# Peptides against a protein of PDB entry 7Q4I, part 68

Target 1, 281 residues: chain A of PDB entry 7Q4I
Amino acid sequence: HENSTIAERLYSEVRVLCWIMTNPSNHQKKARHVKRTWGKRCNKLIFMSSAKDDELDAVALPVGEGRNNLWGKTKEAYKYIYEHHINDADWFLKADDDTYTIVENMRYMLYPYSPETPVYFGCKFKPYVKQGYMSGGAGYVLSREAVRRFVVEALPNPKLCKSDNSGAEDVEIGKCLQNVNVLAGDSRDSNGRGRFFPFVPEHHLIPSHTDKKFWYWQYIFYKTDEGLDCCSDNAISFHYVSPNQMYVLDYLIYHLRPYGIINTPDALPNKLAVGELMPEI

## One batch from the design tools (peptide; aimed at target 1 F214 W215 Y219)

Design b2_p27_6_s3 (made by RFdiffusion4, then SolubleMPNN; from b2_p27_6, 18 letters changed)
Fold by OpenDDE base, seed 3:
Structure b2_p27_6_s3 (fold): chain B 281 residues (1-281), chain A 27 residues (1-27)
Amino acid sequence: as target 1 above (281 residues)
Amino acid sequence: EEKLKKDLEKFKEQLKKYRKEIAEKKA
């Protein structure tokens, strides 16, 4: 028997709407497996597509398919969320249909923050955007105020937000959010370990003689270590997770337990005021 | 909250107008 009292409390106090970037060809192949695994732990789960699917809870956005339309989908997804669901959650997560998310760990990270603080979190990258931007694949989460500013203030203004649908989705939203003073938060834990990861656990956990020339090391905003010290004990997301790996991760994280090891959760931190961020580590 | 509600209403109105204009152009 598990004691989920704290997790249940956080489920109620830190409401998360998860929207999944997908397409019609991936509804059955990928998106369905998100719904059957980690997506069920969101307060609200929506699949953003170009075709409606009532079984999946997929929304048909007015966009085409292809990599050149990802930015278009993101804009329309957040417009849809703002129109229909802005009061259904406090935080709004974007993830891909091959992103795996530990929602409880995300709630723990978000707990001290006000949803009225204009902030968003993810795997922060340093290029192209002065304050940084969040990697699209790792998933990123906006506060309610961040969504409001994005949809109401940024999107309608071509000077603040790119009007066409081309460009790198994560970079473009990062530019838009910066232009409306949405802060790129620090998602690292108290030990300085990352929580959002743009690759599978294997790629982060295995000390590889990663070529120092690997683009990731040039893109990452914060210094990160390799191996087991790469990742927070409260890691939130991984990318390029196959459908089969999602079920494996679900089993390992939520079902498999080493007998006799009892984890006691740390006390929740104090809540921050509106506009306040955690101190830099 | 009041600001959000007002902004949401305005957004919905704008979206409705836009959708109408698109529908009329396709007809």
Scores: peptide ipSAE 0.311, ipTM 0.819, DockQ to the pose 0.013
OpenDDE base, seeds 1, 2, 4, 5: peptide ipSAE 0.000, 0.028, 0.007, 0.005; ipTM 0.245, 0.513, 0.352, 0.249; seed 4 fails the geometry check

Design b2_p27_6_s4 (made by RFdiffusion4, then SolubleMPNN; from b2_p27_6, 18 letters changed)
Fold by OpenDDE base, seed 3:
Structure b2_p27_6_s4 (fold): chain B 281 residues (1-281), chain A 27 residues (1-27)
Amino acid sequence: as target 1 above (281 residues)
Amino acid sequence: DEELKKDLEKAKEELKEYFEELEKKKK
């Protein structure tokens, strides 16, 4: 029998609402597979769309479809969450319908932090925003206080947050959050390895002759190693994961076990005070 | 340590091939 006692504790103490960015054309093709895999491990799972789907638990946001409306969807999604679900969780994850997330690893990362700390985590990029911003594709997670500040303080003020729906979604929310003093956290593990990844596991784990000119290396906020040292043993997310790959990942992570290897989890760190961050590595 | 590294590299290659085959079946 698998000892899930610590995971169960964290499920209760680190409540995560996951909202999935999707559209009506992807409800059956992609979003359903999120619901059938990693989305089950969220405390609350909501699909944010332009059309309602009761089977999927999809919400129809008052936005159009297309890449030019992603920022609009993000604004409306967090408004919806704040209005209806702000007390249902401590942390609020945005993911795409082709993002795969290991929710237990995210809870482990978040455990020390207070939900009342204005902070958010993800794959931090350095351009455009002084403190950095979190890559949209890798998924990013806001504290409850971060959501409050975003919705109540930033969104109503055009000087703090872009009122139109154009622009790169992840950059725009990053600007808004910075303007209300929400901190861009460091999601790296104690060894300095990344946890949120904007590509599939293959692209991160396999040393490709990645041209050093590849944009990713210019965008990444923290220095990352290539190959096996690229990724934390407690990695949280990957992007561009196909529906079939989600089931494969679910099997490999949660079902496949090497016989005779018992993994004893590390002790939980001490909880931080409100406003306190982990020291920089 | 070196043997384990080689085994891990081989496993990664096998996984890559598996995903490539899955993508071909979707067409």
Scores: peptide ipSAE 0.021, ipTM 0.358, DockQ to the pose 0.030
OpenDDE base, seeds 1, 2, 4, 5: peptide ipSAE 0.016, 0.005, 0.015, 0.018; ipTM 0.462, 0.358, 0.337, 0.358; seed 4 fails the geometry check

Design b2_p27_7 (made by RFdiffusion4)
Pose (drawn by RFdiffusion4):
Structure b2_p27_7 (pose): chain A 281 residues (1-281), chain P 27 residues (1-27)
Amino acid sequence: as target 1 above (281 residues)
Amino acid sequence: SSLTNYITDATNESITYADNKMETDPN
């Protein structure tokens, strides 16, 4: 048994809309498993694709397939969400079909922040954007105000926002958001441990690549060696998670527990004013 | 035993997939 009253209260207080980038080849192989595991825990779940699908109720964006159109799919998905869902949620998560998200921990992190604060959160990388950009695979989440500025202020101005549909989807949205005064939030916990991860847990707990010019150690905005200390007890996301591993993470996180060890929740911080972020770590 | 095997196989699949992908710079 579990008492989930606290999480149910946050479910209504911190509405999270989750959109999943997918394609027809992945509808049954990957996107289905996201819907059956963590996707159903979102306030609203949307599969963004290039084709329709009964099982997923997928939205067909007017965008071709291929890695060269991921940026186009991101722009069209946020335009669609602004057009049809801007008042349906406070927070708007972009995730791949190989992202795993602990949605309850996302509501815990977002609780103190105003949806009217122009901010987005994720795993923060240094290159290409002064304030940093968020890993597309770890998932990143925008405030309602961040979605408004992206669709209303950045997309119509080609100088602020790349008009072609090519490029690294996460780098481009990082540039458009910096250009419209959307803050790159700090998603680490109060102990400085990460919550958003671009790899599976084993790759952060046991870093095999050892600071040997590997791209991750160069890209990371906040320096860390990682290891057994890498990860928050309230971590939010992992990536490169196979469809089978979705169900395993669900089992180990939500079901399996050591008897007699009761997780006691840390108190929720007080709400913040519009434009305010938590004290820096 | 069946559950343990399943969890191990699923974890190994994810690790392999991540290794195959993480060797290349995403940007």

Design b2_p27_7_s1 (made by RFdiffusion4, then SolubleMPNN; from b2_p27_7, 17 letters changed)
Fold by OpenDDE base, seed 2:
Structure b2_p27_7_s1 (fold): chain B 281 residues (1-281), chain A 27 residues (1-27)
Amino acid sequence: as target 1 above (281 residues)
Amino acid sequence: SELEEFIKKATEESIKLDEKIRVKDPY
């Protein structure tokens, strides 16, 4: 029998609403597989689309489809969350319909932080935004206070937040959040290893003979090692995960066990005061 | 090995996909 006592505690104490960016053409092809795998481990799961789907629990946002409307969807999604669900969770995760998330590891990272702290986490990139911004594909998680500031303070002001729906979604929300003093947190573990990943595990785990000119190395905010030390043992997310790979990951992470190996979780850190961040590594 | 070849291919596909997406993103 698996001992899930700590995971169950964190499920109740660190409530996460997950919203999934999708579109009508991906409801059956991609989004359904999120719902059947890692999405079931969220406290609340909502699919944000342009069309309603009762089977999926998809919300029809008042936006058009296409990559040029991703920023529009993000704005409308958080407006919807603020209006209907702001008290249903403590933390609010954005993920794509090809992002895989280990929600328990995210709860572990978030545990010490107050939901009233204006902070958000993800894979931090350094360009365009002074404090950095979080990669859209890796997924990013806002505190309840961050959502409030985004929707109430940033969105209504064109000087603080882009009014049109064009632009890179992750950059634009990053600009808006910075303008209302939402902090771009450090999601790395105590060893300095990343937890949110904008690619599949294979890209991060295998030392690539990739050209040192690959854009990713210029975008990452924190220096990361390649190979086995690239990734936290408590990694949270991967991007570009196919529907089939989601089921494989679910099996490998939650079902497959090496006989005779017992994992003992680390002790939980002390809770932080409102506005306090973890010390720099 | 077959596994190494599989991993290499998956990595290359991931890189190509992201490059394609980033080129289309207006900054």
Scores: peptide ipSAE 0.103, ipTM 0.727, DockQ to the pose 0.212
OpenDDE base, seeds 1, 3, 4, 5: peptide ipSAE 0.023, 0.034, 0.027, 0.036; ipTM 0.588, 0.692, 0.594, 0.661; seeds 3, 4 fail the geometry check

Design b2_p27_7_s2 (made by RFdiffusion4, then SolubleMPNN; from b2_p27_7, 18 letters changed)
Fold by OpenDDE base, seed 1:
Structure b2_p27_7_s2 (fold): chain B 281 residues (1-281), chain A 27 residues (1-27)
Amino acid sequence: as target 1 above (281 residues)
Amino acid sequence: DELEKFIKEAIEESIKYDEEKRVKNPY
């Protein structure tokens, strides 16, 4: 038996709406496995698609499919959320249908922050956007105020936010958010270890798995290492996770326990005022 | 499993696409 009292408290106090980027061809192949694994731990779960699927709880957005239209889908997804669900949660996570998320660890990171603070979190990249932007694949989470500013202030103004649907989705939303003074937060833990990851655990945990010339090392905003020190003990997300790997991760994280080892959670930090951020590490 | 194999290949292609996008087609 487990004691989930703190997790239950955070479930109530740090409400998360998760929206999943998907398409009709992936409803059965990928998206349904998100719903059956980590997605069930969100306070609300919505699949954003081009076709409705009542079994999946998928919404048909008025957008085309394809990699060249991901920015269009993101804009319409957040418009939909703002119109229908802005008060259903405090935080709004975008993830792909091959992103795996430990929602409890995200709630822990978000706990001190006010949802009225204009901030968002994820795996921060440094190019193109002065304050940085969050990797699309690792998933990123906006505060309620960030969503409001994005939809109400940024999207209607083509000088602040790109009106066409082309471009890198994560870069474009990063530009829009910067233009309305939404802050790109630091998602690292107190030891300076990352929490959002744009690749599978294996690619981060195994030293020298990737070439140092790999683009990732030039894109990361905060310097990170490979190996066991790569990742927070409270890591939040991984990308390129297959459906089978999602079930494996669910088992390893939530079911498998080493007998006789009891982990005591750290104390919750003090809550921050509106507009206040955690000190930089 | 043929479906798993297909998904694995699709993931690998996606990784390559993302790499090419970031390196060859900077926005």
Scores: peptide ipSAE 0.247, ipTM 0.799, DockQ to the pose 0.157
OpenDDE base, seeds 2, 3, 4, 5: peptide ipSAE 0.026, 0.023, 0.031, 0.141; ipTM 0.548, 0.566, 0.649, 0.760; seed 3 fails the geometry check

Design b2_p27_7_s3 (made by RFdiffusion4, then SolubleMPNN; from b2_p27_7, 19 letters changed)
Fold by OpenDDE base, seed 5:
Structure b2_p27_7_s3 (fold): chain B 281 residues (1-281), chain A 27 residues (1-27)
Amino acid sequence: as target 1 above (281 residues)
Amino acid sequence: DELLKFIEEALKESIEKDEKKSVKNPY
């Protein structure tokens, strides 16, 4: 009842490895539901944990648990990816076990970019890092070259990348990536609407959900609004999505259809050269 | 966008039934 030909093409041409930040206590509670929903649309799905779980496909990284170890886990996750999976995909998404991702929309955004371009995308924040950094919760996606630079050039150098495992993982990776000239891309659509969101859809879509003094408005790199204009029609991610909400989102996005409405995809943009970015919006 | 509005309403109802989640705080 559906035509997925273009989505299938992009699945083949824009290969995405998704790694999910999780822990042993969340394997059954959260991570399993990622695997059963949006995670199945990744070309490869890996759960990064402190304990192995063969049912989940979880990897035991040599790190402790807790928020204070998230940076350590991120470093080890990308080291693991580089060692074992760098050629399995073109793009490498970090997401949390409560992040929901529309992988097809991410492939659409990524399509024009070369995976050899040192770039990464997400919800860009402006503090701490000159070029900005990507919000950890919204998920962020690195090109293959960005992963290479991060693991090979940044991580081994304490001057370029924090050797300690403490700190905000999204800020720290943002610093490291900047230091190896990985570009913080603009993930907005052609209308200037965001695609990666650090909160649930309601938080962004409902006007006046947050005070304008809310920290988010000071952190967001690009000006954005609340309400229907907050979010791209090709939005990629939301955070703080419960397991139940993941199934609801899967239903709404992939199953629920208004009868008689045909969604025709826009034409794909031209592919960019290595190192080239999309024009500024 | 009427379609988006429909989805928004459906999502809102779903979220309201879920337990409150922690909100990201600045680092």
Scores: peptide ipSAE 0.024, ipTM 0.527, DockQ to the pose 0.208
OpenDDE base, seeds 1, 2, 3, 4: peptide ipSAE 0.018, 0.024, 0.021, 0.024; ipTM 0.474, 0.531, 0.546, 0.587; seed 4 fails the geometry check

Design b2_p27_7_s4 (made by RFdiffusion4, then SolubleMPNN; from b2_p27_7, 16 letters changed)
Fold by OpenDDE base, seed 1:
Structure b2_p27_7_s4 (fold): chain B 281 residues (1-281), chain A 27 residues (1-27)
Amino acid sequence: as target 1 above (281 residues)
Amino acid sequence: SALEEFIKKALEESIKKAEEKSKKDPY
């Protein structure tokens, strides 16, 4: 018998809307598997596409497909969320249709923060944005206030937010959010370990495959160790997860248990005031 | 185990795809 009491409490107190970046060609191939695995643990799950799909619950955004339209899709997705769903959650996660997310670990990270604090979390990168920006592939989560500022203050102003649909979506949203004083939070655990990963676990866990010349080491905002010390025990996301791997991860994380090992959760931290952040490590 | 091998293979395939994608787009 599982004791899920604290997870159930966090499900109620830390409400997460997950929106999944997808396209019509991936509805059946990828997005469906998100819905059947980790996406079911979101308080609300929406698939953002260019075509409607009633089986998937996909929204047809008024955007074209292709990499050059990802920024356009992100803008329209957050407009749609703000118009229809801003009160349905406290936190708003963007993920790709090949991102896997442990939503309970995300709720644990978010618990101390007020959703009225203008903050967002993810895998923080250094380039292009002074405070950093969050990697698009790892997924990133905005507070309700961050969504409000993005949609109401940033998007309508071409000086604050890029009006065209071109560019790297994660960089562009990062610029927009900085321009409206949304803070790029630190998602690391108390040991300084990362929680959002722009790659599969193996890329982070296996030493020696990463050439030190690999762009990731130049992009990562915080220094990270290689190997088993790379990753928090409360990791939140991984990218480039195949549909088959989503079911494997779902089984390993939620169903497979070593007999006789009981994990006692750490005590919840104190809640922060509006505008207050955890100290950077 | 067969499960470990399956996980390993699935992860290796994801690594390969990630590497191929990372080479094409530094974003």
Scores: peptide ipSAE 0.025, ipTM 0.648, DockQ to the pose 0.583
OpenDDE base, seeds 2, 3, 4, 5: peptide ipSAE 0.021, 0.021, 0.007, 0.024; ipTM 0.588, 0.628, 0.419, 0.612; seeds 3, 5 fail the geometry check

Design b2_p27_8 (made by RFdiffusion4)
Pose (drawn by RFdiffusion4):
Structure b2_p27_8 (pose): chain A 281 residues (1-281), chain P 27 residues (1-27)
Amino acid sequence: as target 1 above (281 residues)
Amino acid sequence: TLLEEHEEHNESIFEESEELAEEKDEE
């Protein structure tokens, strides 16, 4: 048994809309398993694709397939969400079909922040954007104000926002958001442990690649060696998670527990004013 | 056999992710 009253209260207080980037080849192989595991825990779940599908109720964006159109799919998905869902949620998560998200921990991190604060959160990388950009695979989440500025202020101005549909989707949205004064938030916990992860848990708990010019150690905005200390007890996301591993993470996180060890929740911070972020770690 | 398959699986994720990082740098 579990008492989930606290999480149910945050479910109504911190509405999270989750949109999943997918394609027809992945509808049954991957996107289905996201819907059956962590997707149903979002306030609203949307599958953004290039074709319709009964099972997912997928939205067909006017965008071709291929890695060269991922940026186009991101722009069209946020335009669609602004057009039809801007008042349906406070926070707007982009995730791949191989991202796993502990949605309750996302509501915990977002609780103190105003949806009117122009901010987005994720795993922060240094290159290409001064204030940093968020890993597309670890998932990144925008405030309602961040979605308004992206659709209303950045997309109509080609100097602020790349008009072609090519490029790294996460780097491009990082540039458009910096160009419209959307802050790159700090998603680490109060102990400095990460919450958003671009790899599976094993790769962060046991870093095999050892600071040998591997891209990750160069890209990470906040320096860390990782290891057994890498990860928050309130971590939000992992990536490169197979469809089977979605169900395993769901079992180990939500169901399996050591008897007599009761997780006691840390107190919620006080709400912040518009434009305010938590004290820096 | 199982250990070898597990190690090959983890390595394949790192190779894919590195190739994607190289694509970003080329842009």

Design b2_p27_8_s1 (made by RFdiffusion4, then SolubleMPNN; from b2_p27_8, 15 letters changed)
Fold by OpenDDE base, seed 2:
Order: structure tokens, then sequence, then C-alpha cells
Structure b2_p27_8_s1 (fold): chain B 281 residues (1-281), chain A 27 residues (1-27)
């Protein structure tokens, strides 16, 4: 019998709305599998698309399809959330339909923070944005205040936020958020290990003979180690996860148990005041 | 601009990664 008392507490106290970036061609192929796996652990799950799907709970946003419209879709998604769902959660996660998220680990990371703190978390990249920005593929989570500032203060002002729908989605939201003083948080654990990953677990866990010239090492904001020390024991997300791999990860994380090993959760940290961040390691 | 070039480069990287993922999912 699993003792989920702390997880249940965090489910109630750290409410997460997950919105999934998808398109009509991926509703059945990808998005449905998110709904059947990790998405069910969100307090609210919404699929943001260009077509409505009642079975999936997909919303038809007024945007075109294609990679050049991802920024447009993100803007419309957060507008929709602000108008309809801003009080339904404390934190608002963007993920792709091939992102896998351990929502309990995200709640653990977010627990000390006030949702009224203008902050967002993810895999922080250093280029293009002074404070950094969060990788789109790894998923990123905004506080309620961050969503408010993004929608109300940034989006209406072309000087603060790009009005057209072109550009790298994650960079553009990163610029907008910086311009309204939303802080790019540090998502690393107490050991300095990352929690949000823009690739599959295999690519992070296995020391790749990747050329030191691999773009990722130039983009990552915080220095990370390769191999088994790359990743937090409380990792939150992985990207490029196939539908089949989502079920495998669900089994490995939530069902498979090594007999005789008892995992006792660490004590929750103290809550921070509004505007306070955890010290950077 | 240098920023636009970098954005395009980033987009290409993501496109490549997505294609690789799609190819893997077809197998």
Amino acid sequence: as target 1 above (281 residues)
Amino acid sequence: SELEKKKKELEKIYEKAEKLAEERDKE
C-alpha cells in the first residue's frame, strides 16, 4: 500500500493547470496518451489546439497550424487560461504532446513559492535573454502572477512583447516575461541537479561522446554534469518522449518498486514570502 | 539581425530533433 499523504497534500496546496501544445493531427497519436498517463495527475488538463476535440478536452485557439505559429498559439493559450482558468490553479505548466512530466516532483519544487510571486521555472537557457529563458520542449511553469503579467501587461504592449506570431516560442515568451519583471527561477535541486530536461532520459543519463561543441552545452544556463549525476532524483520533465515511452515511464515511476527499499520523502521546506526566491546554489 | 539568425538556428535544431523523434516513433 502506497503512502500518498504528502502527495495528496501537495495536490491540494500546489494546484497545477497543465496545458498541452498540440495540433489536430496529434490528438489521437500523441495528446491522448498524455491524457492517459501523466496528464491525469494535473489538477486541470487542457489541450491547446486549432480544432476542438470534446473527447480530449481540446480547445480550438484562433491560430494557424505550423511551427511558425507556436508563439501565436502560446499567446492565445495563456489568454484563454487567464480568461477562463486563472483561479483554477496556482501554477500553469506548458508542455508539448511529447513531454512527460512527474507532476508530484513539480509540486515539490513549487511548494515554497507563492503563486503571487512573478516567477517561472523550466530548463533555463542563457542565450538571447539576459536573465535566461526556459526551453520550450522541457516544459515551463508560470506562477499565477506571471500569467497575469504576461497577459495583462506584456501582450498588449508591442514594445514589451512581440505582436506577430513568428519566432522561437520559448525565446519570445522569455523576452516578454523579462520585460514585465517575471523572474526566471532556478529549478535545480539542493544538489544543483537539473529537474527539467529538453531531451529523453537516455540522452541525459548516458554520457554521450557528444562533441563539446554540441549546442546544448552552450545554451544551458547552469553547468550540469553528465551521467547519473546529471539529473535530480526529483526530476520533473523529459522531452521527445514517444507515446509508448510515456506508458513505460508511468510504469517505472508509479508502479515498479524494488522490494525492501523504502523511500521516505524529505521534509517540506519553509514557505517563502511573496517575491522571495530560494537561494541559488 | 544576429538575434534573428540565432532564432532560426534554434528553430532548425528543434526541427531536426522532432524529425528524429518522429522517425523513432515510426519504428
Scores: peptide ipSAE 0.017, ipTM 0.498, DockQ to the pose 0.056
OpenDDE base, seeds 1, 3, 4, 5: peptide ipSAE 0.009, 0.013, 0.014, 0.014; ipTM 0.378, 0.453, 0.387, 0.383

Design b2_p27_8_s2 (made by RFdiffusion4, then SolubleMPNN; from b2_p27_8, 17 letters changed)
Fold by OpenDDE base, seed 3:
Structure b2_p27_8_s2 (fold): chain B 281 residues (1-281), chain A 27 residues (1-27)
Amino acid sequence: as target 1 above (281 residues)
Amino acid sequence: SALKKEKERREAIYKKAEEIAKEIDKE
């Protein structure tokens, strides 16, 4: 019924390790539903927790639980990845246990880039970090070189990376990455549409009469339109997705098809050299 | 600090977004 030849090629050529931020109380409630839906499309899927769970394939990181420890958990997660899994993938995605990701669309975005380029992608926010930082909720993906620089160069140096486990996780990693010259990439498509979203599809797709004073419009690094033009046809992620909504999204994206409409994928772009980025539009 | 106030504001907005999402799932 489907021609998946290009998707299969990208699966082999653009290897993605997905690590999921979770906790023991969410293993059954949220994390297992990631494993049963979009997480199965990662080349490797690891759940980062404070407790081991063999059924989930969860890792017990040496961190406490709570909102104030998210930065600590992110540091330990990337240390663990660097030590055990740095060669298992080319790209390393952080997602929450309520983030939904279309991994094929992420592979398409990443295809032209070298994993040896110090770059990371996500929903870019403007405040606090000069080059911007990626929203934690939307998920963000580091190149292999970005992980190396983060773990080997940034984390050991308190001047480059915050040693305390407190702070906004997404801002703190953004500061650390900037300090080791990891570039905050542009994840927008060729039409300037976003691919990583810090909210559910409904909040982005429905033109909300939300006050122009809504913080999101001040935080977003690139101006985006509201409504149906908000989002790329190749969107990558959404946040605050319930377990039930994950199954709905899986059905709508991978199973439900309008009869007689066949999408022919565009040709893959040329690969970039190490250190080369797509021009910003 | 300005950063603390902004963090609290973001958390409040995210909490509201989660509540809205839960309400949608109940309908």
Scores: peptide ipSAE 0.034, ipTM 0.642, DockQ to the pose 0.041
OpenDDE base, seeds 1, 2, 4, 5: peptide ipSAE 0.027, 0.000, 0.024, 0.000; ipTM 0.554, 0.269, 0.560, 0.339; seed 2 fails the geometry check

Design b2_p27_8_s3 (made by RFdiffusion4, then SolubleMPNN; from b2_p27_8, 17 letters changed)
Fold by OpenDDE base, seed 3:
Structure b2_p27_8_s3 (fold): chain B 281 residues (1-281), chain A 27 residues (1-27)
Amino acid sequence: as target 1 above (281 residues)
Amino acid sequence: KEKEELEKKRKEIYEKAEEIAKKIDAE
């Protein structure tokens, strides 16, 4: 009943490696549910941990566990990807083990961009980094060139990238990427709606759920509204998604269909040249 | 000062997120 021809084309043309930040205590509790839901739609799925797990396909990175080591884990994860997998994909997504991602929508957003363009996408925040940085919880995706610049140019230079493993993971990678001229892209759709979300759908979709003084409104780089206009019809990610909610989202997005409503996908946009970005709205 | 403010804000974010998650799980 489903016409997946365009999705299949994008799967082959916009190859995405997804790496999931996890730890040994969450392999069974959280990470396995990513593997059983949205993670299966990545071209390659790797779980980055401190312990190996052959069932999960988890990699043991040479880092300690704890909140203070998230930046260290991100650095080692991208080093590992560059060493072993840089040619296995065009785009490299970081997600948490409680992030849900609609990979097809991400491929649609990425389609016009060259993987040789030094760019990355996510939920852009404005503080601390001049061009902005991408929220860690919402997940962020680097082009192949962005990964190369991060690993080869930024990481080896303490002046460009923090050598210590402490600090805010998302802010620190944002600083490093800016220092090697990786552009913080605009992930909004043509209507100016966001695609990467640092919270669950409920928090974004329900008006007045957040106080106007909520930090999020001060951190977002682009102005966004609450309610049904908060989110793109082609939304990519949500954070703080429980294992049960991942299965619910999988059902709602991929199985549940309103009878008689046929979605015709929009035509793919033209591909951009290397270094070219979509104009900001 | 800036680091402390960032850490404080992050803590507040995580605490609110945890509270919301607990409410969802309790229903």
Scores: peptide ipSAE 0.016, ipTM 0.448, DockQ to the pose 0.058
OpenDDE base, seeds 1, 2, 4, 5: peptide ipSAE 0.007, 0.022, 0.008, 0.008; ipTM 0.435, 0.451, 0.341, 0.340; seeds 1, 2, 4, 5 fail the geometry check

